Peptides against a protein of PDB entry 5TUV. Designs and how they scored, part 38

Target 1, 107 residues: chain A of PDB entry 5TUV
Amino acid sequence: KEVIDRLRYLKAEIEDLELKERELDQQKLWLQQSIKNVMDDSINNRFSYVTHEDICNCFNGDTLLAIQAPSGTQLEVPIPEMGQNGQKKYQINLKSHSGPIHVLLIN
Target 2, 107 residues: chain B of PDB entry 5TUV
Amino acid sequence: AQECQNLEVERQRRLERIKQKQSQLQELILQQIAFKNLVQRNRHAEQQASRPPPPNSVIHLPFIIVNTSKKTVIDCSISNDKFEYLFNFDNTFEIHDDIEVLKRMGM

## One batch from the design tools (peptide; made by RFdiffusion4, then SolubleMPNN)

Design b1_p12_2_s3 (from b1_p12_2, 6 letters changed)
Fold by OpenDDE base, seed 2:
Structure b1_p12_2_s3 (fold): chain B 107 residues (1-107), chain C 107 residues (1-107), chain A 12 residues (1-12)
Amino acid sequence: as target 1 above (107 residues)
Amino acid sequence: as target 2 above (107 residues)
Amino acid sequence: MYTSNEGWSFTL
């Protein structure tokens, strides 16, 4: 009897959790769409940028490359492998489908 | 007994997923706020300066920042249409997205 | 934050 009651309770709670999870999934999709709409707004898009100073203030001492690319651009970093000179190859592959990629050297 | 234990494990798993999803929603909200703050900042700055920034002085979203040592040698191969890039580094690097940059900027 | 040491991919 006690075990049966516990089983019933757990099953009911899991069902409630399933509903909560679905609610959160819907909220996520809504929020993602909201963000997209805000970013795609022509006025917001015009002002959606950072400066060289902004970047320099965020990082210290190293070489910084800023890579600006259209939404949907694919970025690949392969597992480093040994090159012909016995050195590991560290690579970034970028592929855009909608426009050119722009690269800036910072500091 | 065993069925109760299985359901308790499932319950805990679902609770953890819900917690993670709630955290992800909070991050998305913060991203939206950061973006809006960025737009407001830039709009105000351009109004005060009575001009937009020079085109090559700003980095438009979306972008990434590649961080590497000043000693790192970087080679870049670019397609004719500038839609495809291959970067080769002789040492390790880090990549930071625009979301992280906005966080570091305090937006 | 992403590093050069592991294989990964994402979309901007």
Scores: peptide ipSAE 0.480, ipTM 0.892, DockQ to the pose 0.963
Fold by OpenDDE base, seed 3:
Structure b1_p12_2_s3 (fold): chain B 107 residues (1-107), chain C 107 residues (1-107), chain A 12 residues (1-12)
Amino acid sequence: as target 1 above (107 residues)
Amino acid sequence: as target 2 above (107 residues)
Amino acid sequence: MYTSNEGWSFTL
Protein backbone atom coordinates (compact mmCIF):
# COMPACT_ATOMS: atom_id res chain seq x y z
CA LYS B 1 0.00 0.00 0.00
CA GLU B 2 2.73 2.46 0.89
CA VAL B 3 4.64 1.86 -2.34
CA ILE B 4 1.49 2.13 -4.42
CA ASP B 5 0.54 5.38 -2.72
CA ARG B 6 4.03 6.77 -3.25
CA LEU B 7 3.95 5.87 -6.93
CA ARG B 8 0.61 7.57 -7.38
CA TYR B 9 1.86 10.68 -5.62
CA LEU B 10 5.03 10.86 -7.69
CA LYS B 11 3.19 10.44 -10.98
CA ALA B 12 0.77 13.20 -10.10
CA GLU B 13 3.57 15.52 -9.05
CA ILE B 14 5.50 14.89 -12.27
CA GLU B 15 2.44 15.80 -14.29
CA ASP B 16 2.15 19.07 -12.41
CA LEU B 17 5.83 19.78 -12.99
CA GLU B 18 5.43 19.16 -16.71
CA LEU B 19 2.71 21.78 -16.86
CA LYS B 20 4.82 24.23 -14.89
CA GLU B 21 7.80 23.75 -17.19
CA ARG B 22 5.70 24.37 -20.29
CA GLU B 23 4.34 27.53 -18.73
CA LEU B 24 7.85 28.79 -18.06
CA ASP B 25 8.89 28.00 -21.62
CA GLN B 26 6.05 30.10 -23.00
CA GLN B 27 6.87 32.96 -20.66
CA LYS B 28 10.47 32.90 -21.81
CA LEU B 29 9.49 33.09 -25.46
CA TRP B 30 7.18 36.00 -24.80
CA LEU B 31 9.77 37.89 -22.82
CA GLN B 32 12.47 37.31 -25.42
CA GLN B 33 10.22 38.73 -28.11
CA SER B 34 9.37 41.68 -25.90
CA ILE B 35 13.04 42.47 -25.38
CA LYS B 36 13.70 42.22 -29.10
CA ASN B 37 10.87 44.61 -29.88
CA VAL B 38 12.11 47.13 -27.35
CA MET B 39 15.67 46.99 -28.63
CA ASP B 40 14.61 47.23 -32.27
CA ASP B 41 12.56 50.36 -31.68
CA SER B 42 14.14 53.24 -33.56
CA ILE B 43 14.25 55.62 -30.62
CA ASN B 44 15.57 53.02 -28.22
CA ASN B 45 18.19 51.96 -30.74
CA ARG B 46 19.38 55.55 -31.08
CA PHE B 47 20.11 55.67 -27.35
CA SER B 48 21.37 52.12 -26.83
CA TYR B 49 24.98 52.91 -26.00
CA VAL B 50 27.47 53.15 -23.17
CA THR B 51 30.33 55.62 -22.78
CA HIS B 52 34.02 55.18 -22.18
CA GLU B 53 33.41 56.44 -18.67
CA ASP B 54 30.79 53.75 -18.10
CA ILE B 55 33.25 51.05 -19.09
CA CYS B 56 36.12 52.48 -17.06
CA ASN B 57 33.89 52.59 -14.01
CA CYS B 58 33.05 48.91 -14.43
CA PHE B 59 36.62 47.65 -14.81
CA ASN B 60 39.96 48.51 -13.25
CA GLY B 61 43.34 49.18 -14.83
CA ASP B 62 43.70 46.33 -17.33
CA THR B 63 43.64 46.68 -21.10
CA LEU B 64 40.03 47.01 -22.21
CA LEU B 65 38.81 46.46 -25.75
CA ALA B 66 35.27 47.29 -26.71
CA ILE B 67 34.00 45.31 -29.66
CA GLN B 68 30.77 46.52 -31.18
CA ALA B 69 29.19 44.30 -33.81
CA PRO B 70 25.79 43.79 -35.39
CA SER B 71 23.33 41.37 -33.91
CA GLY B 72 23.97 37.90 -35.18
CA THR B 73 27.74 38.29 -35.20
CA GLN B 74 29.41 35.00 -34.39
CA LEU B 75 32.07 34.91 -31.69
CA GLU B 76 34.40 31.98 -31.27
CA VAL B 77 36.96 31.48 -28.54
CA PRO B 78 38.76 28.24 -29.29
CA ILE B 79 40.32 26.08 -26.63
CA PRO B 80 43.86 27.36 -26.15
CA GLU B 81 46.44 25.34 -28.01
CA MET B 82 50.20 25.37 -28.00
CA GLY B 83 51.80 27.51 -30.66
CA GLN B 84 54.95 26.85 -32.63
CA ASN B 85 57.08 28.51 -29.99
CA GLY B 86 55.46 26.65 -27.13
CA GLN B 87 53.25 29.58 -26.21
CA LYS B 88 49.56 28.95 -25.74
CA LYS B 89 47.39 30.72 -28.25
CA TYR B 90 44.44 32.61 -26.92
CA GLN B 91 42.14 33.77 -29.67
CA ILE B 92 38.91 35.51 -30.48
CA ASN B 93 37.33 34.97 -33.88
CA LEU B 94 34.54 37.27 -34.99
CA LYS B 95 32.40 36.93 -38.06
CA SER B 96 29.65 39.33 -38.98
CA HIS B 97 27.25 38.80 -41.85
CA SER B 98 25.22 41.99 -41.68
CA GLY B 99 27.67 44.81 -41.09
CA PRO B 100 31.12 45.92 -40.05
CA ILE B 101 32.66 45.31 -36.66
CA HIS B 102 34.08 48.22 -34.71
CA VAL B 103 36.82 47.93 -32.11
CA LEU B 104 37.77 50.57 -29.58
CA LEU B 105 40.63 50.64 -27.13
CA ILE B 106 39.20 51.98 -23.90
CA ASN B 107 42.47 52.24 -21.91
CA ALA C 1 10.77 -0.01 -5.30
CA GLN C 2 12.77 0.44 -8.49
CA GLU C 3 9.90 2.21 -10.25
CA CYS C 4 9.54 4.53 -7.31
CA GLN C 5 13.24 5.33 -7.42
CA ASN C 6 13.09 6.04 -11.15
CA LEU C 7 10.21 8.46 -10.68
CA GLU C 8 11.98 10.20 -7.83
CA VAL C 9 15.00 10.74 -10.06
CA GLU C 10 12.78 12.11 -12.80
CA ARG C 11 11.00 14.40 -10.36
CA GLN C 12 14.27 15.81 -9.14
CA ARG C 13 15.46 16.33 -12.70
CA ARG C 14 12.35 18.30 -13.56
CA LEU C 15 12.58 20.38 -10.41
CA GLU C 16 16.12 21.38 -11.30
CA ARG C 17 15.10 22.35 -14.84
CA ILE C 18 12.26 24.44 -13.49
CA LYS C 19 14.60 26.19 -11.09
CA GLN C 20 16.98 26.99 -13.94
CA LYS C 21 14.18 28.32 -16.12
CA GLN C 22 12.90 30.52 -13.33
CA SER C 23 16.36 31.98 -12.89
CA GLN C 24 16.67 32.61 -16.62
CA LEU C 25 13.36 34.45 -16.65
CA GLN C 26 14.50 36.70 -13.85
CA GLU C 27 17.65 37.52 -15.78
CA LEU C 28 15.65 38.43 -18.87
CA ILE C 29 13.45 40.73 -16.83
CA LEU C 30 16.51 42.44 -15.41
CA GLN C 31 17.97 42.81 -18.90
CA GLN C 32 14.89 44.57 -20.16
CA ILE C 33 14.80 46.88 -17.17
CA ALA C 34 18.49 47.68 -17.49
CA PHE C 35 18.13 48.48 -21.17
CA LYS C 36 15.18 50.78 -20.60
CA ASN C 37 17.07 52.58 -17.85
CA LEU C 38 20.07 53.00 -20.14
CA VAL C 39 17.94 54.53 -22.87
CA GLN C 40 16.32 56.92 -20.43
CA ARG C 41 19.67 57.98 -19.04
CA ASN C 42 21.09 58.68 -22.47
CA ARG C 43 18.03 60.53 -23.70
CA HIS C 44 18.13 62.78 -20.68
CA ALA C 45 21.86 63.39 -21.01
CA GLU C 46 21.60 64.34 -24.68
CA GLN C 47 18.67 66.65 -23.97
CA GLN C 48 20.72 68.46 -21.36
CA ALA C 49 23.72 68.70 -23.67
CA SER C 50 21.52 69.66 -26.64
CA ARG C 51 23.53 67.33 -28.87
CA PRO C 52 24.54 63.69 -29.24
CA PRO C 53 27.92 62.50 -28.01
CA PRO C 54 30.81 62.26 -30.46
CA PRO C 55 30.54 59.05 -32.48
CA ASN C 56 33.81 57.57 -31.24
CA SER C 57 33.07 58.30 -27.59
CA VAL C 58 30.32 55.71 -27.22
CA ILE C 59 29.90 51.98 -27.74
CA HIS C 60 26.62 50.93 -29.26
CA LEU C 61 24.86 47.72 -28.30
CA PRO C 62 25.40 44.89 -28.85
CA PHE C 63 29.01 44.79 -27.71
CA ILE C 64 31.49 42.85 -25.67
CA ILE C 65 34.33 43.99 -23.46
CA VAL C 66 37.61 42.11 -23.60
CA ASN C 67 39.72 42.49 -20.48
CA THR C 68 43.34 41.41 -20.33
CA SER C 69 46.55 42.34 -18.56
CA LYS C 70 48.37 45.47 -19.68
CA LYS C 71 51.29 43.18 -20.40
CA THR C 72 49.31 41.08 -22.84
CA VAL C 73 50.35 41.45 -26.45
CA ILE C 74 47.36 41.70 -28.72
CA ASP C 75 47.45 41.16 -32.45
CA CYS C 76 44.42 41.92 -34.60
CA SER C 77 43.80 40.84 -38.17
CA ILE C 78 40.93 42.51 -39.98
CA SER C 79 39.29 41.66 -43.27
CA ASN C 80 39.00 44.33 -45.93
CA ASP C 81 35.29 44.72 -45.34
CA LYS C 82 35.72 44.64 -41.54
CA PHE C 83 33.33 41.71 -41.29
CA GLU C 84 35.95 39.34 -39.91
CA TYR C 85 38.31 39.88 -37.00
CA LEU C 86 40.95 37.62 -35.56
CA PHE C 87 42.50 38.55 -32.24
CA ASN C 88 45.56 36.81 -30.92
CA PHE C 89 46.59 37.16 -27.30
CA ASP C 90 49.76 35.89 -25.71
CA ASN C 91 47.96 35.54 -22.38
CA THR C 92 44.54 34.87 -20.93
CA PHE C 93 41.63 37.25 -21.26
CA GLU C 94 38.10 37.72 -20.03
CA ILE C 95 35.02 38.55 -22.05
CA HIS C 96 32.12 40.48 -20.60
CA ASP C 97 28.90 40.92 -22.53
CA ASP C 98 26.82 44.07 -22.60
CA ILE C 99 24.35 42.55 -20.16
CA GLU C 100 27.01 42.18 -17.51
CA VAL C 101 28.26 45.70 -18.17
CA LEU C 102 24.80 47.14 -17.65
CA LYS C 103 24.56 45.23 -14.39
CA ARG C 104 27.87 46.63 -13.22
CA MET C 105 26.68 50.10 -14.16
CA GLY C 106 23.72 49.66 -11.87
CA MET C 107 21.15 50.00 -14.62
CA MET A 1 31.93 36.41 -17.74
CA TYR A 2 33.71 34.21 -20.21
CA THR A 3 37.33 33.18 -19.99
CA SER A 4 39.86 32.30 -22.63
CA ASN A 5 40.60 28.92 -21.14
CA GLU A 6 37.63 26.69 -21.81
CA GLY A 7 36.55 27.49 -25.33
CA TRP A 8 33.39 29.40 -26.11
CA SER A 9 31.03 29.97 -28.97
CA PHE A 10 28.14 32.39 -28.95
CA THR A 11 26.30 34.96 -31.00
CA LEU A 12 25.87 38.64 -30.24
Scores: peptide ipSAE 0.501, ipTM 0.895, DockQ to the pose 0.935
Fold by OpenDDE base, seed 5:
Structure b1_p12_2_s3 (fold): chain B 107 residues (1-107), chain C 107 residues (1-107), chain A 12 residues (1-12)
Amino acid sequence: as target 1 above (107 residues)
Amino acid sequence: as target 2 above (107 residues)
Amino acid sequence: MYTSNEGWSFTL
């Protein structure tokens, strides 16, 4: 029956797509590790910075905070909730596990 | 018939995920390239200047940029070990990661 | 880009 043949074909195709997806997942993992290795290299790490000028050229007109933190630092932005005073609360939570967090006022 | 339709939907879902993952891989490649370009730029600049930049004039990766109105009041609570930060804003803000900044810099 | 208008959580 045509329907049975179509079902079989679709199932086989889906299996092939699963293999492709797993391949992409592995490639992603490898690339992520590669990036990490490059960034963790002592020489690269020494030069892994941007300047105040770099940041100012990317943004204008507002207050700019640069927050430098170790890799693995957790950042959370809660959904704004109404405060007791009737205004929404806008928050950033940062938690580092491996080193201090540094904050710079850029603009 | 219904089963075929269900499998076709699943097939399309998988194809879309694969497409998305391929795009994400390309972004990772670009990130790595941008980082390498940044490092190269900085190495060259320091060689020309025959000195490193002042410590407080640069922001090391990883970092984020917080952008908010100049009128925004920002309160910051810091843990004694400087491992935990809580920022409170009386108005909206935007966060840009270092990857986005490097893109804006044209790296 | 992340905004204050929605809940976000990620790792640097």
Scores: peptide ipSAE 0.491, ipTM 0.895, DockQ to the pose 0.961
Fold by OpenDDE base, seed 4:
Structure b1_p12_2_s3 (fold): chain B 107 residues (1-107), chain C 107 residues (1-107), chain A 12 residues (1-12)
Amino acid sequence: as target 1 above (107 residues)
Amino acid sequence: as target 2 above (107 residues)
Amino acid sequence: MYTSNEGWSFTL
């Protein structure tokens, strides 16, 4: 019957899609490791920086803070709550476990 | 009929998931390329200058950029070891990661 | 891009 043939076709296609998905998952893992290795290389690490000019060229008109922190630093932005005077509080919480955090005012 | 419909829904779900994974993989590839281009740019620039940039003139990865209005009041509480930061803003802000910055730089 | 209004948590 047409339904049986369609079922067989769909099952076969789903099986192929499962294989494709697993392939993509593996590729992602390998690429993530590759990126990590490249970034952790001592020579690359030395040159892994942007300038103030680079940042200023990307943004305009506002105050810019650059927060430089070690890998693994946790960043939390809570949902804004109303303050005592009715003003919303906007916050950033940072916590590093491996080194100091450095903050730069760009403009 | 119902089984066929269920499999068609599953097929579509898997196709969409694969599409998402492919997109994510492409983003990772672009990240790696951007980083390599950044390193190459900086390495070439330092070779031409025959010196590294001044230590406080650059922002090393990883970093984030916080942008807010010039009128925004920013208060910062810092732990003595500089491992913990609490920022308070009296107005809204945006956060941009280093990946986004590299994209904006055209890396 | 993240905004101050959304409630975020991530690792650098």
Scores: peptide ipSAE 0.479, ipTM 0.893, DockQ to the pose 0.929

Design b1_p12_2_s4 (from b1_p12_2, 5 letters changed)
Fold by OpenDDE base, seed 4:
Structure b1_p12_2_s4 (fold): chain B 107 residues (1-107), chain C 107 residues (1-107), chain A 12 residues (1-12)
Amino acid sequence: as target 1 above (107 residues)
Amino acid sequence: as target 2 above (107 residues)
Amino acid sequence: MYTSSEGFSFTL
């Protein structure tokens, strides 16, 4: 009886958890679409920027590059390999599909 | 007995997935709030200044920040289609996305 | 935060 009752309880709880998981999945999709809509709004897009001061306040002491590119731009950093001269190669590969990439030296 | 144990394992697995999804949802909420706060800040700043910022003084979303030593040599090459960029560094670097920057800004 | 030593890819 105790085992049967425990089984019934666990099955009911799992069913509730399944519902909760589906609810969260739906909320995620809704929120992702909401974020996209907010960012794509023409007024919001006009004001979707940070300043040099903002970046300098977030980081210190080193060279800072800001790379701005269209949404959907692909970024790849390969695992560093040794070059012909024995120097490790550190690289960033960027591929844009819809517009120019803009590079700014901040510091 | 074995069935109870199996269901308890499943229950725990589902609880962990739900916890992860709740965390991801919270991050999305924070992203939306941060973006809205950024837009609001910039709108207010431009209203006070009665003009937009100079075009080269701001970094539009989406962007990344590359942080490297001041001693690092950086080379940039552009592909034939001018949509692909290759950055070469002679030393290590860090990359921070715009979401992280907004967090650091306290948005 | 990503480091150059790890190797990674993502989309903006």
Scores: peptide ipSAE 0.574, ipTM 0.903, DockQ to the pose 0.924
Fold by OpenDDE base, seed 2:
Structure b1_p12_2_s4 (fold): chain B 107 residues (1-107), chain C 107 residues (1-107), chain A 12 residues (1-12)
Amino acid sequence: as target 1 above (107 residues)
Amino acid sequence: as target 2 above (107 residues)
Amino acid sequence: MYTSSEGFSFTL
């Protein structure tokens, strides 16, 4: 009796959790689309930028590169391998399909 | 007994996934808020200055920040159309996305 | 944050 009741309870709870998870998935999709719509708005897009000062205030002590690229640009960092000089190769590969990439040296 | 234990494990797994998804939704909300705050800041600043910032003085979204030592040697190969970039570093680097930058800015 | 010591990829 007790085991059967516990099983029934757990199965019912799991069913409720499945519904909750699907609800959250839908909310995520909605929110992602909302963010995209806000960013794609012409007025918002015009003002969607940061300054050199903003970046300098966030980081210190090192060389900072800002890389601006169109949405959809693919970034790849391969696993470091040994180079010709016996040093590891640290690389960034960028591929844009919709526009040019811009690089700024911040400091 | 065994079936009950299996369902309890499944329940716990689902609860953890739900928790993770709730956290992800919260992050997306924060991203949207940060972006809206950024836009508002920039609109106000340009109104006060009565002009937009110079084109090369700002970094438009989406962007990334590359952080590396001042001693790091950076080489860059660029395609003619600037759609493809290859960066080579002689030492380690960090990459920060625009979302993280906005968080650090307090947006 | 992403580090150069690990291979990774993402889309902007």
Scores: peptide ipSAE 0.562, ipTM 0.899, DockQ to the pose 0.962
Fold by OpenDDE base, seed 1:
Structure b1_p12_2_s4 (fold): chain B 107 residues (1-107), chain C 107 residues (1-107), chain A 12 residues (1-12)
Amino acid sequence: as target 1 above (107 residues)
Amino acid sequence: as target 2 above (107 residues)
Amino acid sequence: MYTSSEGFSFTL
C-alpha cells in the first residue's frame, strides 16, 4: 500500500512539474518577443547606444575595439591552430547579411 | 521499489530543469530592464545637451567589445562580395557582448 | 565573456 501510494504521489507530482515547465517555456517565448519588440521600436532604436566613456569605465587600459553590426550577423572564432609560420591563429570571422559592420578603436 | 526510485530520479531531473529555466527567465528580465534604462539615460542626456551625440562617439547596439593587449597586432580584411570581415590577431583576445557591457555599466 | 583560446560561434 505504501509503495503504491508513493507511486501515485510521484506520478501526480511529475505531471504538475510538466505543466510548470511548459508554463516557463511559454513565459520565455513571450519575454523574448517582448524584448524584440522593445528593441525594434523606432524611438528605442534611436537611443540604443553606449559611449566611449561607458566602455572605458567597464574595462582596463588594454586595446579595446568596438564592433557594431546588424542584428543577425554571424560571429565565428575558430579554435586556435598553428599557422604556416608556427604562430597560433587567433581570428574573428564576421558575416553580415543586412548591412555594414562598423569598427571603432575605443582607447 | 525500483519503479519508485526511477520516478524519484525523474522528479529531481525535472526540478533541476525548472530551476535552470527560472534562472534563464530572470536573466532575460534583467536584459530588458537594462536596455530600457539605457534608452532612458540617453534620451535624458540628449534633452539636456539639446543635440544628439556625434556619430563616431557612440556605439549602437548590437555590438561586441574585443579586448586585447596593447602589444597585439590586429589586421582586418574585408570581402565585400561575401559580406565577410576577418580579424587576425597575433595574440589572445577576449570578447564581451553588449549584454555583459550593460551589466558592467550598472544598467 | 568569450576567450580566443576556445572555438565558439554566436549571432549578434
Scores: peptide ipSAE 0.577, ipTM 0.903, DockQ to the pose 0.959
Fold by OpenDDE base, seed 3:
Structure b1_p12_2_s4 (fold): chain B 107 residues (1-107), chain C 107 residues (1-107), chain A 12 residues (1-12)
Amino acid sequence: as target 1 above (107 residues)
Amino acid sequence: as target 2 above (107 residues)
Amino acid sequence: MYTSSEGFSFTL
């Protein structure tokens, strides 16, 4: 009795959760497209930048590199492995397919 | 019954996924708001200055910020077309995306 | 935030 009722309840709840999950998926897709459209707008694109001051206000005390690259640029940070002389290698690999990469030292 | 337990596990799994998706959606909303605020700020600033900022004084989106100790030695290899970059660090580093930077800026 | 110690990849 109780088990059967519990099973029925759980199945119904899972179905409701499936619907909710699909709803969220659609909302995400819509919002992602909206963001893309906003960023691709010519006026917005013209003003889509930060200043050195902005960065310095967010970070302090360390070496800061700003790397600007076209959308779609691939960034890879491999798992650190032992390199020559037993030192771990910390790396950033960047590959752009649509335009040049620009690097700035902020400090 | 075992079936009831299986469904309860599935229910919990779905609930967690939904929670994660809700969080991701909220982050996307904040991202869009931050971007719009950035554009508005910059547009207003340029209007007041009656000129755009110097080309090398700003960092255009998309970008990342690499943060590492001042003691860290950084080597950079660049392709002839500037489409490929290889950075080597002798110590650990952190990477912050433009979204995080905008958050820190209070956008 | 991403840390170099874990290894990762993403697209800008």
Scores: peptide ipSAE 0.580, ipTM 0.902, DockQ to the pose 0.932

Design b1_p12_3_s1 (from b1_p12_3, 4 letters changed)
Fold by OpenDDE base, seed 1:
Structure b1_p12_3_s1 (fold): chain B 107 residues (1-107), chain C 107 residues (1-107), chain A 12 residues (1-12)
Amino acid sequence: as target 1 above (107 residues)
Amino acid sequence: as target 2 above (107 residues)
Amino acid sequence: SFSSSTGFTYTL
């Protein structure tokens, strides 16, 4: 009887947790859509930028490249492999589908 | 009973997923707040300056930051259609997305 | 942060 009661309790709790998980999934979708709407707003889009100073304040004295590309641009960094010259290849591959890519040297 | 143990494992699995989803939601909220704060900052700054920043002095979202040693040699190849970019580095580098940058900026 | 030593993909 104790086992039966425990089973009933666990089943009820799991059902409640399932409902909670679905609620969180829905909230995530709503929030993601909200973020997209905010970022796509014409006024917000106009002011959606950072400055060179902002970047310099975030990083120390290394070479800093800023790469701006359209949303949806695909970035690929392959696993470093040995090249023909005996040097490992460190690469960034970018593929844009909707516009130009801009590169800026920050520091 | 074995059935109770199975349900307890399932319960724990669901609890962990819920915890992860709650954390992911929190991150999305912070992203939205950071973006709104960025926009507000820039709007205020431009109002005070009575002009927008010069072109190429700012980096528009979305972007990434590439950080590498000052000694690193960087080559960039652009496809004919200018939609594909290949960056070659003779040494290691790090990539930081705009979300991380906004966090570092304290937005 | 993402390292060049790890193969990965990212969408902007």
Scores: peptide ipSAE 0.657, ipTM 0.910, DockQ to the pose 0.955
Fold by OpenDDE base, seed 2:
Structure b1_p12_3_s1 (fold): chain B 107 residues (1-107), chain C 107 residues (1-107), chain A 12 residues (1-12)
Amino acid sequence: as target 1 above (107 residues)
Amino acid sequence: as target 2 above (107 residues)
Amino acid sequence: SFSSSTGFTYTL
C-alpha cells in the first residue's frame, strides 16, 4: 500500500535526522571546548582586549560603560518595576565568583 | 493517513531544528575566528609600538558594554570585595556582549 | 543586544 510505503520512508528519514542532530550536538560541544581552550591560552589571553577607540567606533551618541568581569560572572537584569517615586527601576545585577569586576566609562 | 501527516510535521520540525543548530555552529566558528583576529591585531600593534597599552586603556575579555542616554543618571553599589555590583539607571539602557562588539569591529 | 525593558540573565 502506498501509505504504508510512505510511512516506512518517513520513519527511516526521521531516524536519519535524529542521528544528524546528535552529530551536530557533539560538534557544538567540541567547538565550545575549542573556543575555551583558545581563550584560556596564556598568549591569547594576554592579547584578548579591545580599546576605547574600538568601542567608540562601534557606538555613538550615548554614555558607554565597559564592564569587565571574570568568566562565569552572572548578569541579571530584572523586569522593570515601578519604584517608590513612580519611576520604573532599571537595574543590572552582577555577581562574580572568581574575581573583581572592573568598570570603565568610555564616554 | 493521519499518521503520515503527523510524521511529516515531525520531519519538518526536526529539519528546522537541525538548520538552527547548523547556524549556531557557524556563529561559534565566526566567534573563534574573530577572537583569533583580535589577538593577531593586538600582538602586531604592540610589536610595532614596542610596548603594551596602558593598563586602564584597554578592556579585557570577557566584558559587556552598557549603552544609555547621556542624560541617564547611573548609580553603582559595590560590595566590599568588589565581586558584587548593583547598577541603577533612571532610564532604559542596552547591553552588548563582547561577541557583538567583535562583530561590529569587523574582526 | 539586550534591552533593559525585558528581564533576562547572562553569563560572561
Scores: peptide ipSAE 0.656, ipTM 0.908, DockQ to the pose 0.963
Fold by OpenDDE base, seed 4:
Structure b1_p12_3_s1 (fold): chain B 107 residues (1-107), chain C 107 residues (1-107), chain A 12 residues (1-12)
Amino acid sequence: as target 1 above (107 residues)
Amino acid sequence: as target 2 above (107 residues)
Amino acid sequence: SFSSSTGFTYTL
């Protein structure tokens, strides 16, 4: 029966897709850990930086601030709301739990 | 049959989810490659210069870039331990993470 | 890119 055959085919394909999805999940976890290991390596960490020139080459015309903070630092940008003077306020909240935050003016 | 239709919908949903996971995995791969290329570039540059860059001339990962108009007034409140920052802007701004910067750098 | 016009959180 065509319907039965189609059902069997679809069920088999879905099962294969389930296996593929699990494979991708494991690959993601492995790669995430690999990235962490590479970044945490002492030699790599020593050279994990960009220059002012790098940033200026990526962005033009406006004021650029570079904010360097420890991994895990929380950044929050609230929805802009009206201030007391009727002007919208735009904010950045930063909270580090493991070390100081550094701010650099690029241009 | 209705059962076949239901399985077709599920099949398509799983295919889309797998596609999304494949895309995410590819982005992680590119992140790792970009980071390795950054490290390689910096190691080579320092070898050629026979010295590390000045401490205030580089931005260490992880970081973010804040981009705003040159006319934007920025106020910053800093905690005593420099673990907490509050930035106030009188105009809009954009934030770019280090991953995006590395992409723009062609890493 | 993240816009100041949209509220969001991010972890470094």
Scores: peptide ipSAE 0.661, ipTM 0.910, DockQ to the pose 0.952
Fold by OpenDDE base, seed 3:
Structure b1_p12_3_s1 (fold): chain B 107 residues (1-107), chain C 107 residues (1-107), chain A 12 residues (1-12)
Amino acid sequence: as target 1 above (107 residues)
Amino acid sequence: as target 2 above (107 residues)
Amino acid sequence: SFSSSTGFTYTL
């Protein structure tokens, strides 16, 4: 009887968890659309930038490249493999379908 | 019973998914807040300066920051239309998206 | 952050 009671309890809890998960899924979709609307606004888009100073304050001591690209640009970093000279290859592949990519050397 | 154990495994799986979704939702909220704060900052700054910043002095969203050692050799191949980029590094690098940068900026 | 040591894809 204890096992039966435990089974009933677990089944009921799983049902509640299913409802909670669906609620979170809907909230995510709503928020994603909200973010898109905010970023696509003409005024917000005009002011959606950071400065060189902003970046320099966030990072120190290394070479910094800023890569600005249109939304939807695909970035691929392959698993490092040995190159022709026996050195591991570290690579970034970028592909945009809607506009040019811009690269800035920060430091 | 085996059925009880199976349901307990399922329960734990669902609880973990819910936890992950709650965290992801919170991150989206923070992203939207950070973006709005960024826009507000920039609007105020440009009003004070009475002009927009020079085009090459800012990095428009969306962007990524590539961070690597100053000793790292970077080779870049660019398509004629600037829609495709290939970066080769002779050492490791890190990539930081605009979301992380805004967090580091305290937005 | 993302490390070059792990292969991944990202969409801006």
Scores: peptide ipSAE 0.660, ipTM 0.909, DockQ to the pose 0.954

